# Designs tried in a protein design run: peptides against a protein of PDB entry 4GXB. Part 40

Target 1, 277 residues: chain A of PDB entry 4GXB
Amino acid sequence: VPTEEVSLEVLLSNGQKVLVNVLTSDQTEDVLEAVAAKLDLPDDLIGYFSLFLVREKEDGAFSFVRKLQEFELPYVSVTSLRSQEYKIVLRKSYWDSAYDDDVMENRVGLNLLYAQTVSDIERGWILVTKEQHRQLKSLQEKVSKKEFLRLAQTLRHYGYLRFDACVADFPEKDCPVVVSAGNSELSLQLRLPGQQLREGSFRVTRMRCWRVTSSVPLPSGSTSSPGRGRGEVRLELAFEYLMSKDRLQWVTITSPQAIMMSICLQSMVDELMVKKS

## One batch from the design tools (peptide; made by RFdiffusion4, then SolubleMPNN)

Design b1_p12_7_s2 (from b1_p12_7, 4 letters changed)
Fold by OpenDDE base, seed 2:
Structure b1_p12_7_s2 (fold): chain B 277 residues (1-277), chain A 12 residues (1-12)
Amino acid sequence: as target 1 above (277 residues)
Amino acid sequence: GSEQVFENPVFE
């Protein structure tokens, strides 16, 4: 691709558009720096955020596809897909809420975390009780961003990334689940007809390994999940989990977001490694 | 098909 100056749109979690002028040859970090500059985010806080490729759904929600890699060209990465549904999103890229303290010290950082958190709550990524919701709304009305975040940090699935509904073989085969990644775990939520919401929590520290598999399903008469065309690539994330003492079990998630899930796992592992270091 | 395996260094 010839080097040209282009306008690139980067979205915040809430859908706010940030337009930056970049070169088509600019790498992920270059674009991230441009976005930071546009937002007036300090250089020392850039590392707390990443650019993600997402697919915008009809309802405006984002389905995370993957994190943009360091050597990628974001403009090329998004435009090569030849679909307007694909967007680049800026989001915080750490898991430990302790790092919020660093980011919140800056006005722009605070605003970014606030906007993301509000969006995550609105999208149901963060789980809230009625009373908590009332408190959050009150704080939002007062524009008490710090207090809002402090309360939000205590909420279930704060800092989690929620994936689209998919299928897992846990607790039984072909279970419809909603997977969320955060706090060094994968949460698998399942609601069966007439049953209460069930959650399986899988801590990363109890995963011996994981794998991503790409396959082309044979035209088997099994009900293709709605929306997958014949011959569409099937992605699976499987992890070997220590269920109990000396008992390892594979759990397999079938999802178009398997790659993103794997990226989340790796990211959580990396963060844990830094903490051990 | 393709498979990529990741070993977890923080496995306890």
Scores: peptide ipSAE 0.647, ipTM 0.967, DockQ to the pose 0.814
Fold by OpenDDE base, seed 1:
Structure b1_p12_7_s2 (fold): chain B 277 residues (1-277), chain A 12 residues (1-12)
Amino acid sequence: as target 1 above (277 residues)
Amino acid sequence: GSEQVFENPVFE
C-alpha cells in the first residue's frame, strides 16, 4: 500500500467516533498517539490503552477479534478485511483495577474509563444487582464519574472482556457457554436446562499451558454445527488446568474468538509477570 | 491445521 494520508475512524467502547488523520504506513503506536492527541490524553497515559480489531454486531455490540500488534498498520489491518462491520476500538488494556487510579487522575482518562464502564454495564459485561443498578444510575445522573467508577470497581466482572456465546467441553461435551476474561481468570458461564446460571472459574495461575488450534473440519455427512457452515475454519482454545492435586485436565473452548482469548491469557500472564518482578 | 502452544511461566 502506498504511503498516503488518510482519515481513520477509531471508536470508543461506547461507539463514540474519533477521526484521526494518519499515514497508511503508520504503525499501531503512531495511530494510538494520534488518537490520544485528538482526545487530549496525556502521553504518560497512552500505555494504559490499546487498539483492538472488532466486528460490530447487528445490535451495535462489539465482538473482539484481536489486539492490534505493534508492527501492524491499523489502516491496512482494518481496510484489508473489506467489510464495514470491522472497526478499530480504543479500550484500556490492563487488568488490575489498581491501575485505574493512575488513569482517573486525569480528566480525559477518567472520561474514557467512565464511558467504557457505562458501556460494559449496559452490555451486560459487568454484572449488577437491582440495587447496584439503582445506585449506578443515580451516580450517572449526578455525573459523578469518580464515585461511579469506585462503585463499579467492586462489581462482579469489572474489567472483564465478555465473548460471544460459544461451546466448551466442560463440564460436559458440547456445552454452550459464555466466556469472560479478567482478573487473571477465564470465567465460563453456563445455563443448563432447568438449572440456574453456573460459573466455572479458571485461574491463569493454575493453567500449565494453553494452545490455539485452527482446523478445517472434513465434510461430515452431518449438518454443520449451529452457526458454522461446512468448510469453515474452526478455532479452539485449549488449556491444561490443574483441577486438583497432581491432576491436570485439558479444557477446550470452541470459538471464533479463540485467538482473542489467547491474547487475553498472554496479556494477563504478562501483567502478573510484571507484578512479580 | 495449525497449532500454537504457550507455556505459562506463572503456573503454580
Scores: peptide ipSAE 0.646, ipTM 0.967, DockQ to the pose 0.814
Fold by OpenDDE base, seed 5:
Structure b1_p12_7_s2 (fold): chain B 277 residues (1-277), chain A 12 residues (1-12)
Amino acid sequence: as target 1 above (277 residues)
Amino acid sequence: GSEQVFENPVFE
């Protein structure tokens, strides 16, 4: 692609559009810096955020595809997909809520975290009780952003990334699950007909390894899985988990977002490594 | 088909 100046749209979690003028040859960090400059986010806070490739769903929610890598050209990455449903989103990229303290000290950082958190609650990524919801709404009406975030930080799945409904082989084969990544774990939520919500928590520190597999199923005469056409790529994330003392078991998640799940695992591992050093 | 495996350095 020839180097040209272009207008690139980057969305916040709430769908707010940030237009930046960049070069088609600008890498991810260059675009991120341009977005930060447009928002008046200070340079020392840029590292707390990343750019993500997402698919905008019909309801306006985002299905995260992957994090844009450092060597990528965001303009090319998004435009090459030739679909308007694909967007670039700015989101915080750390997991430990302790880092919120650094970001919240700045007005722009505070606003970004607030907008993201409001959106995550509205989308059901953060789980709230009726009473908590009432409290959050009250704080939102008062525009008490710091207090709002402090309350939100105590909520279940605060800071988690929620994925689209998919399938896992745990606790049973072909279980419909909703996977969320955060707090150094993968949370698998399962609701079977007539049953209460069940959650399996898989801590990253108990995963020996994980793998991403891409496969093309053989043409079968029966399209058994809804939404899967013949020849569609199947993505799976599998991790080997320490279930008990000296007992490792593979857990496999079948999801189009398997790559993003793997990226989250790596990101959580990286953050834990930093804390160990 | 393809497979990528990641070893976890923080495994305990």
Scores: peptide ipSAE 0.646, ipTM 0.967, DockQ to the pose 0.822
Fold by OpenDDE base, seed 4:
Structure b1_p12_7_s2 (fold): chain B 277 residues (1-277), chain A 12 residues (1-12)
Amino acid sequence: as target 1 above (277 residues)
Amino acid sequence: GSEQVFENPVFE
């Protein structure tokens, strides 16, 4: 692609549009800096955020595809997909809520975290009780952003990234699950008809390794799930988990977001490594 | 098919 000046749209978590003028040859960091400048986000806070490639669903929800890598050209990465459903989203890229303190010290950072948190609650990524929801709504009406975030930080799955419904072989084969990544874990939620919500928590520190596999299913005459066309690539994330003392077990998640899940795992591992250092 | 394997350095 020839180097040209283009207008690139970057979305916040709440769908707010940020338009930036960039070069087609600008790398991820260049675009991120342009977005930060547009928002008046200080340079020292840029590192707390990343650009993500997402697919916008019909209901406006975002399905995270992957984090844009440093060497990528965001304009090319999004436009090469030739679909308007793909968007670039700015989101915080750390897991430990302690880093919120650094970001919240700045008005723009506070606003970004607030907008993201409101969106995550509205989308059901952060789990709230009725009473908690009432309290959050009251704080939102008062525009008490700091207090809102402090309350939100105590909520279940605060800071988690929620994935689309998928399938896992845990606790049983072919279980429909909702996976969420956060707080150095993968949460697998299962709700069977007429049953209570069940959750499996898999801490990253108990994962020996993980793998991402891609395969093309052979046309087997068996009823393919209605949404997967014949010939679509099947992605799986598998991790070897320490279930008990000296007992390792593989858990496999079949999901189009397997790559994103792996990115989350690596990101959580990296953050833990920094803390150990 | 393709496979990528990641070893976890923070495995306890």
Scores: peptide ipSAE 0.647, ipTM 0.967, DockQ to the pose 0.823

Design b1_p12_7_s3 (from b1_p12_7, 4 letters changed)
Fold by OpenDDE base, seed 3:
Structure b1_p12_7_s3 (fold): chain B 277 residues (1-277), chain A 12 residues (1-12)
Amino acid sequence: as target 1 above (277 residues)
Amino acid sequence: GSEIVFENPVFE
């Protein structure tokens, strides 16, 4: 594709549109820098954010497809899908909430974290009690962004990425689950008939390995992930988990977002590697 | 079908 100047739309978590003029040949970092410049985000904070490819649902919610890689051309990556549902979203790309301290010292960084956190709460990615919700709303009314974030940092699944409902083989085969990634773990929430909500926590440090598998489903007799049409490629994320001493067990998640889950795992691993070095 | 496997360097 010949190099041309184009207008590219990048969304924030709250749906705010950021229009940037870029070249079709600009790579992910070039586009990210353009977005940062447009927002007046300082250069030293750019590394705390990434561009993600998402599918916008009918209700405006974002289903994360994958993180845009360094070698990619965001304009080409999004337009090649030939669907208006696909968007590029700016989101923070670290997991440890301690890094919020670096970001929120800057006005623009603070605003970005605030907008993302509000959105995550509204979408149910961050879990809140009624009382916590009241407190958060009060802080929103006062427009106290720092205090809002400090409270939010204490909430369940703060900083997690929530995936679309899917299926896992844990604790039993064909269990409907909601997977969330964050705090160096995968959280699997499920509700079996007649039972209370259960959560399985799988720490990354107890995963020996993981794999992403793609396959063509059989015409009949195959389990389908929610939202998948007939004949679509089946994606699975499987990880080998240390359940107890000397007991490794594979856990398999069937989801169209298996790639994104794997990206999250790798990202969490990378961050942990930095911390222990 | 295809498969990609990732070994975890922070496995404990």
Scores: peptide ipSAE 0.632, ipTM 0.966, DockQ to the pose 0.817
Fold by OpenDDE base, seed 5:
Structure b1_p12_7_s3 (fold): chain B 277 residues (1-277), chain A 12 residues (1-12)
Amino acid sequence: as target 1 above (277 residues)
Amino acid sequence: GSEIVFENPVFE
């Protein structure tokens, strides 16, 4: 691709558009810096955010595809897909809410976290009770962003990334589940017919390993899933989990977002490694 | 088909 100056659109979690002028040859960090400059985000806070490739759904929600890597060219990565539904999104990229304190000290950082949190609540990524919702709305009306975030930090699945509905083989074969990643775990939520919502929590520290598998079912095969045709690529994330003392068990998630799930796992592991050092 | 495996250094 020839090096040219282009206008690139980067979205915030709430869909707010940030237009930046960059070179087609600019790498992920270059684009991130351009976005930060446009937002007036200080350089020392850039590291708390990342750029993600997402697919915008019909309702305006984002299906996260993957994190853009350091050596990628964001303009090329998004335009090569030849679909307007693919977007680049800016989102915080740490898991420990303690880092919010650093980001919240800056006006722009505070605004970014606030907008992201509001969006996550509206999209159901963060789970709230009726009373909590009332309190949050009151704080939102007062535009009390710090207090809003402090309350939000106590909520279930604060800081989690929620994936599209998919299928897992736990607790039984072909279970429809909603997977969320955060707080050094994968949360698998399922609701079987006539039953209450169930959640399985899988802590990263109890995963010995994980794997991503790509396969192409044969046309004559019986393998079919909603939204996938015969011969389409199937992605799976599997992790070997310590269920009890000396008892390891594989859990497999079938999802087009298996790669993104793996990226989240690696990111959580990396953050934990930093804490151990 | 392809497979990528990740070992977890923080496994306990």
Scores: peptide ipSAE 0.632, ipTM 0.966, DockQ to the pose 0.832
Fold by OpenDDE base, seed 1:
Structure b1_p12_7_s3 (fold): chain B 277 residues (1-277), chain A 12 residues (1-12)
Amino acid sequence: as target 1 above (277 residues)
Amino acid sequence: GSEIVFENPVFE
């Protein structure tokens, strides 16, 4: 692609559009800096955010595809897909809520975290009780952003990334689950017929390793799995988990977002490594 | 098919 000046749209978590003028040859960091400048986000806070490639669903929700890497050209990465469904989204890219303190000290950073958190609650990524919802609404009406975030930080799955419904082989084969990543874990939520919602928590520190597998299923006489056409690429994330003392077991998640899940795992591992250094 | 494996340095 020749080097040209282009207008690039970057979305916030709530769908707010940020238009930036960049070069087609600008790398991820260059685009991120342009977005930061447009928002008046200070340079020292840029590192707390990343650009993500997402697919906008029919209901307006975002299905995260992957984090844009440093060497990528965001304009090329998104336009090469030749679909208006794909968007670039700005989102915070750390997991430990302690880092919120740094971001919240700045007005723009505070606004970004607030908007993201409101959106995550509205989309059901953050789980709230009726009473908590009432409190959050009250704070939102008062536009008490700091207090809103402080309350939100205490909520279940605050800071988690929620994935689209998929399938896992745990606790049973072909279980429909909703996976969320955050707080150095993968949360697998499952609702079996006649049962309450169950959650399995898989801590990253108990994962010996994980793998991403891509395959093309062989033609079978049976119909394809729900939501997947015959001959489509199948992506899986599998991790070897320490279930008990000296007992490792593989858990496999089948999802089009397997790559994004792996990116989350690596990101959480990286953050833990920094804390241990 | 293809496979990428990641070893976890923070495994305990």
Scores: peptide ipSAE 0.632, ipTM 0.966, DockQ to the pose 0.810
Fold by OpenDDE base, seed 4:
Structure b1_p12_7_s3 (fold): chain B 277 residues (1-277), chain A 12 residues (1-12)
Amino acid sequence: as target 1 above (277 residues)
Amino acid sequence: GSEIVFENPVFE
């Protein structure tokens, strides 16, 4: 792609559009800086956010595909897919809610976290009771953003990234699950018809390793992956988990978002490594 | 098929 000035659309978590003028040759950080400038986000807070490639669903929800890497050209990365459903989204890129304190000190940072949190609640990424929802709504009506976030920080799956429904071999083979990543864990939620919600929590510190596998299945039988046709690439995330003392077990998730899940794992590991230093 | 493996440095 020749170097040209283009208008690039970047979305916030709530779907708000930020238009920036960039070069087609601008790398991820260049675009991120342009977005920050457009929003009046100070330079010292840019590092708390990242650009993500997402697929916008029919209902407006985002299916996260991957984090844009530093060497990538966001304009090329999104346009090369030749589908309008793919978008670039700005989202916070840390896991520990303690970092919210740094971001919230700035008005723009506060607004970004607030918008993201409202969206995450509305989309069911953050789990709330009826009473909690009432309290949040009251704070939202009062536009008490700091108080809203302080309450939200206490909620289940605050700061988690929720993935599309997929399949895992835990607790049994071919179980439909909803995976969420956050707080240094993968949460696997299962709801069978007529049954209560079941959740498995897998802490990153108990994962010896993980792997991403790509394969092309042979046309045979029914596919267990939702929305996957025959002959399509199958992605799996598998991790070896310490279930008990000296007992390691592989858990395998079949999902088109396996790469994104792996990115989340690596990101959580990186953050934990920083805390150890 | 292809596979990428990640070792976890924070494994306990």
Scores: peptide ipSAE 0.631, ipTM 0.966, DockQ to the pose 0.816

Design b1_p12_7_s4 (from b1_p12_7, 4 letters changed)
Fold by OpenDDE base, seed 5:
Structure b1_p12_7_s4 (fold): chain B 277 residues (1-277), chain A 12 residues (1-12)
Amino acid sequence: as target 1 above (277 residues)
Amino acid sequence: GSEVVFENPVFE
């Protein structure tokens, strides 16, 4: 691709558009710096955020595809897909809420976290009770961003990334689940017909390893499933989990977002490694 | 088909 100056649109989690002028040859960090400059985010806070490739759904929600890697060219990565559904999104890229304290000290950082949190609540990524929702709305009306975030930090699945509904083989084969990643775990939520919501929490520290598999099933009548045509690539994330003392068990998630799930696992592991150093 | 495996250094 020839090097040219282009206008690139980067979205915040709430859909706010940030337009930046960059080169087609600019790498992920270059684009991130351009976005930061446009937002007036200080350089020392850039590292708390990352750029993600997402697919915008019909309802305006984002299905995260993957985090853009350092060597990538964001303009090329998004435009090569030849679909307006794909977007680049800026989002915080740490898991420990303690890092919020650093980001919140800056006005722009505070605004970014606030906007992200509001969006996550509205999209149901963060789980709230009726009373909590009332409190949050009150704080939102008062535009008390710090207090809003402090309350939000106590909520279930704060800081989690929620994936599209998919299928897992736990607790039973072919279970429809909603997976969320955060707080050094994968949360698998299951609601069977006529039953209450069940959640399985899988801590990263109890995963010996994980794997991502890609396969193309043979054309057959059995390969036709909702959302998957014949010859379409099937992605799976599997992790070997320590269920009990000396008992390892594989858990497999079938999802188009298996790569993103793996990226989240690696990111959580990396953050834990930093804490151990 | 392809497979990528990740070993977890923080496994306990």
Scores: peptide ipSAE 0.640, ipTM 0.966, DockQ to the pose 0.829
Fold by OpenDDE base, seed 2:
Structure b1_p12_7_s4 (fold): chain B 277 residues (1-277), chain A 12 residues (1-12)
Amino acid sequence: as target 1 above (277 residues)
Amino acid sequence: GSEVVFENPVFE
C-alpha cells in the first residue's frame, strides 16, 4: 500500500469517535500515539490501552475480533476487510484493577475508564443488582467519575471482556454459553431450559495449556452453529484445565471469537508473568 | 485444519 495521509476513525468503548490523521504506513503504536495525542492522554498512560479490531453489530455492540499487533498497519487492517462493520476500538488493555489507580490519576485516563465502564455496564458486561444500578446511576448523574469507578471495581465481572453467545462442551455437549474474560479467568455462563443461570469459572493459573483450532466442518449430525454456512471456517478454543487434584479435563469453546479469547488468555498470562518478576 | 498450542508458564 502506498504511503498516504489518511483520516482514520478510532472508537471508544461507548462509540465515541476519535478521528486521527495518520499515514497508511503507520504502525499500531503510531496510531495509538496519534489517538492519545488527540485525546490529550499522557505518554506514560498510553501503555495501559490498546487498539482492537471489532465488528460492530446492528445494535451498536462490539464483537471483538482481535488485538492489533505491534507491526500491523491499522488503516490497512481495517480497510482490507472491505466492510463498514469493522472498526478500530481503543480500550483498556490490562486486567488487574490495581492499575486503574495509575490511570485514574489523570483526567483523560479517568474519563476513558469511566466511559468504558459505563458502556460495559450498559451492555451487560458488568453485572449489577438493582440497588447497585441505582447507586451507579446516581453517581453518573452527579458525574462523580472516581466514585463511580470505585463502586464499579467491586462489581461482578468488572474489567471483563464479554464475548458473543457461543457454544461449549461444558458442562455438557453443545451448551450455549456466554464467555467472559477477566481477572485471570474465563467465565462461562449458561442458562439451560428451566434452570437458573450457571457459571463456570476457569482460572488461568489452572490451565495447563490452551489451543486454537481452525477447521472446515463437514456435514455431521452434530449441532452446527446457527448461521454458519457450508464451508465456513470453524474456530475453537480449547484449554486443559485442572478440575481437581491430578484431574485434567479439556474444555472446548466453539466461537468465531476463539482467537480473541486466546489473545485474552495470553494477555492475562503475560500480566501475571510481569507480577511474578 | 490448523492448530496452535500455547503452554501456560503460570500453570500451578
Scores: peptide ipSAE 0.640, ipTM 0.966, DockQ to the pose 0.802
Fold by OpenDDE base, seed 1:
Structure b1_p12_7_s4 (fold): chain B 277 residues (1-277), chain A 12 residues (1-12)
Amino acid sequence: as target 1 above (277 residues)
Amino acid sequence: GSEVVFENPVFE
């Protein structure tokens, strides 16, 4: 791709558009710096955020595809898909809420975290009770962003990334689940017929390994996989989990977002490694 | 098909 100056749109979690002028040859960090400059985010806070490739759903929600890597050219990565559904999103890229303290010290950082958190609550990524919702709304009306975030930090699934509904083989075969990643775990939420919502927590520290597989199912007469046409690429994330003492079991999630799930796992592992060093 | 495996260094 020839080096040219282009206008690139980067979205915040709430859908706010940030337009930056960059070169087609600019790498992920270059684009991130341009976005930071546009937002007046200090250089020392840039590292707390990343650029993500997402697919915008019909309802305006974002389905995360993957994190843009350092060597990538964001302009090329998004435009090569030749679909307006794909967007680049700025989002915080750490898991430990303790890092919020560093970001919140800056007005722009505070605003970014606030906007992201509001959006995550509105989209149901962060789970709230009726009373908590009332409190959050009150704080939002008062525009008390710091207090809002402090309350939000205590909420269930704060800081989690929620994925689209998919299928897992746990607790039973072909079980519909909603997966969320955060707090060094994968949370699998499921609702079986006649049962209340259940959550399975899989801590990263109990995963011996994980794998991502890509396959094309053979044409079979019974290939009525929900939501997938015949011959479509099937992505799976599988992890070997320590269920009990000396008992490892594979858990497999079938999802178009398997790659993103793997990226989250690696990211959580990396953060844990830093804490242990 | 393709497969990528990741070993977890923080496994306990």
Scores: peptide ipSAE 0.637, ipTM 0.966, DockQ to the pose 0.808
Fold by OpenDDE base, seed 4:
Structure b1_p12_7_s4 (fold): chain B 277 residues (1-277), chain A 12 residues (1-12)
Amino acid sequence: as target 1 above (277 residues)
Amino acid sequence: GSEVVFENPVFE
């Protein structure tokens, strides 16, 4: 792609559009800096955010595809897919809510966290009770952003990234699950017809390793995963988990977002490594 | 098929 000046659209979690003028040859950090400048986000807070490639669903929700890497050209990465459903999204890229304190000290940072949190609640990524929802709405009406975030930080799955419904072999083979990543864990939620919600929590510190596999399934009479046609690439995330003392077991998740799940795992591991140093 | 494996340095 020739080097040209272009207008690139970057979305916030709530769908707000940020238009930036960049070069087609600008790398991820260059675009991120341009977005930060447009938002008046200070330089020292840029590192708390990342650009993500997402697929916008019909209802406006985002299916996260992957984090844009440093060497990538965001304009090329999104336009090469030749589909308008793909977008670039700005989102916070840390897991420990303690880092919110740094970001919240700045008005723009506060606004970004607030917008993201509101969106996550509205989309059901953060789980709230009826009473909690009432309290949050009251704070939202008062535009008490700091108080809103402090309450939100106490909520279940605050800071988690929720994935599209997929399939896992836990607790049984071919179980429909909703996976969420956050707080140094993968949460697998299962709701069978007429049954209560069940959740399995898999802490990253109990994962010996994980793997991402890609394969092309042979044509069969049955579809193995929703929305996947015959001959489409099948992605799986598998992790070897310490279930009990000296007992390791593989858990396998079949999902088009397996790569993104792996990125989340690596990101959580990296953050934990920083804490250990 | 292809496979990428990640070892976890924070495994306990």
Scores: peptide ipSAE 0.638, ipTM 0.966, DockQ to the pose 0.817

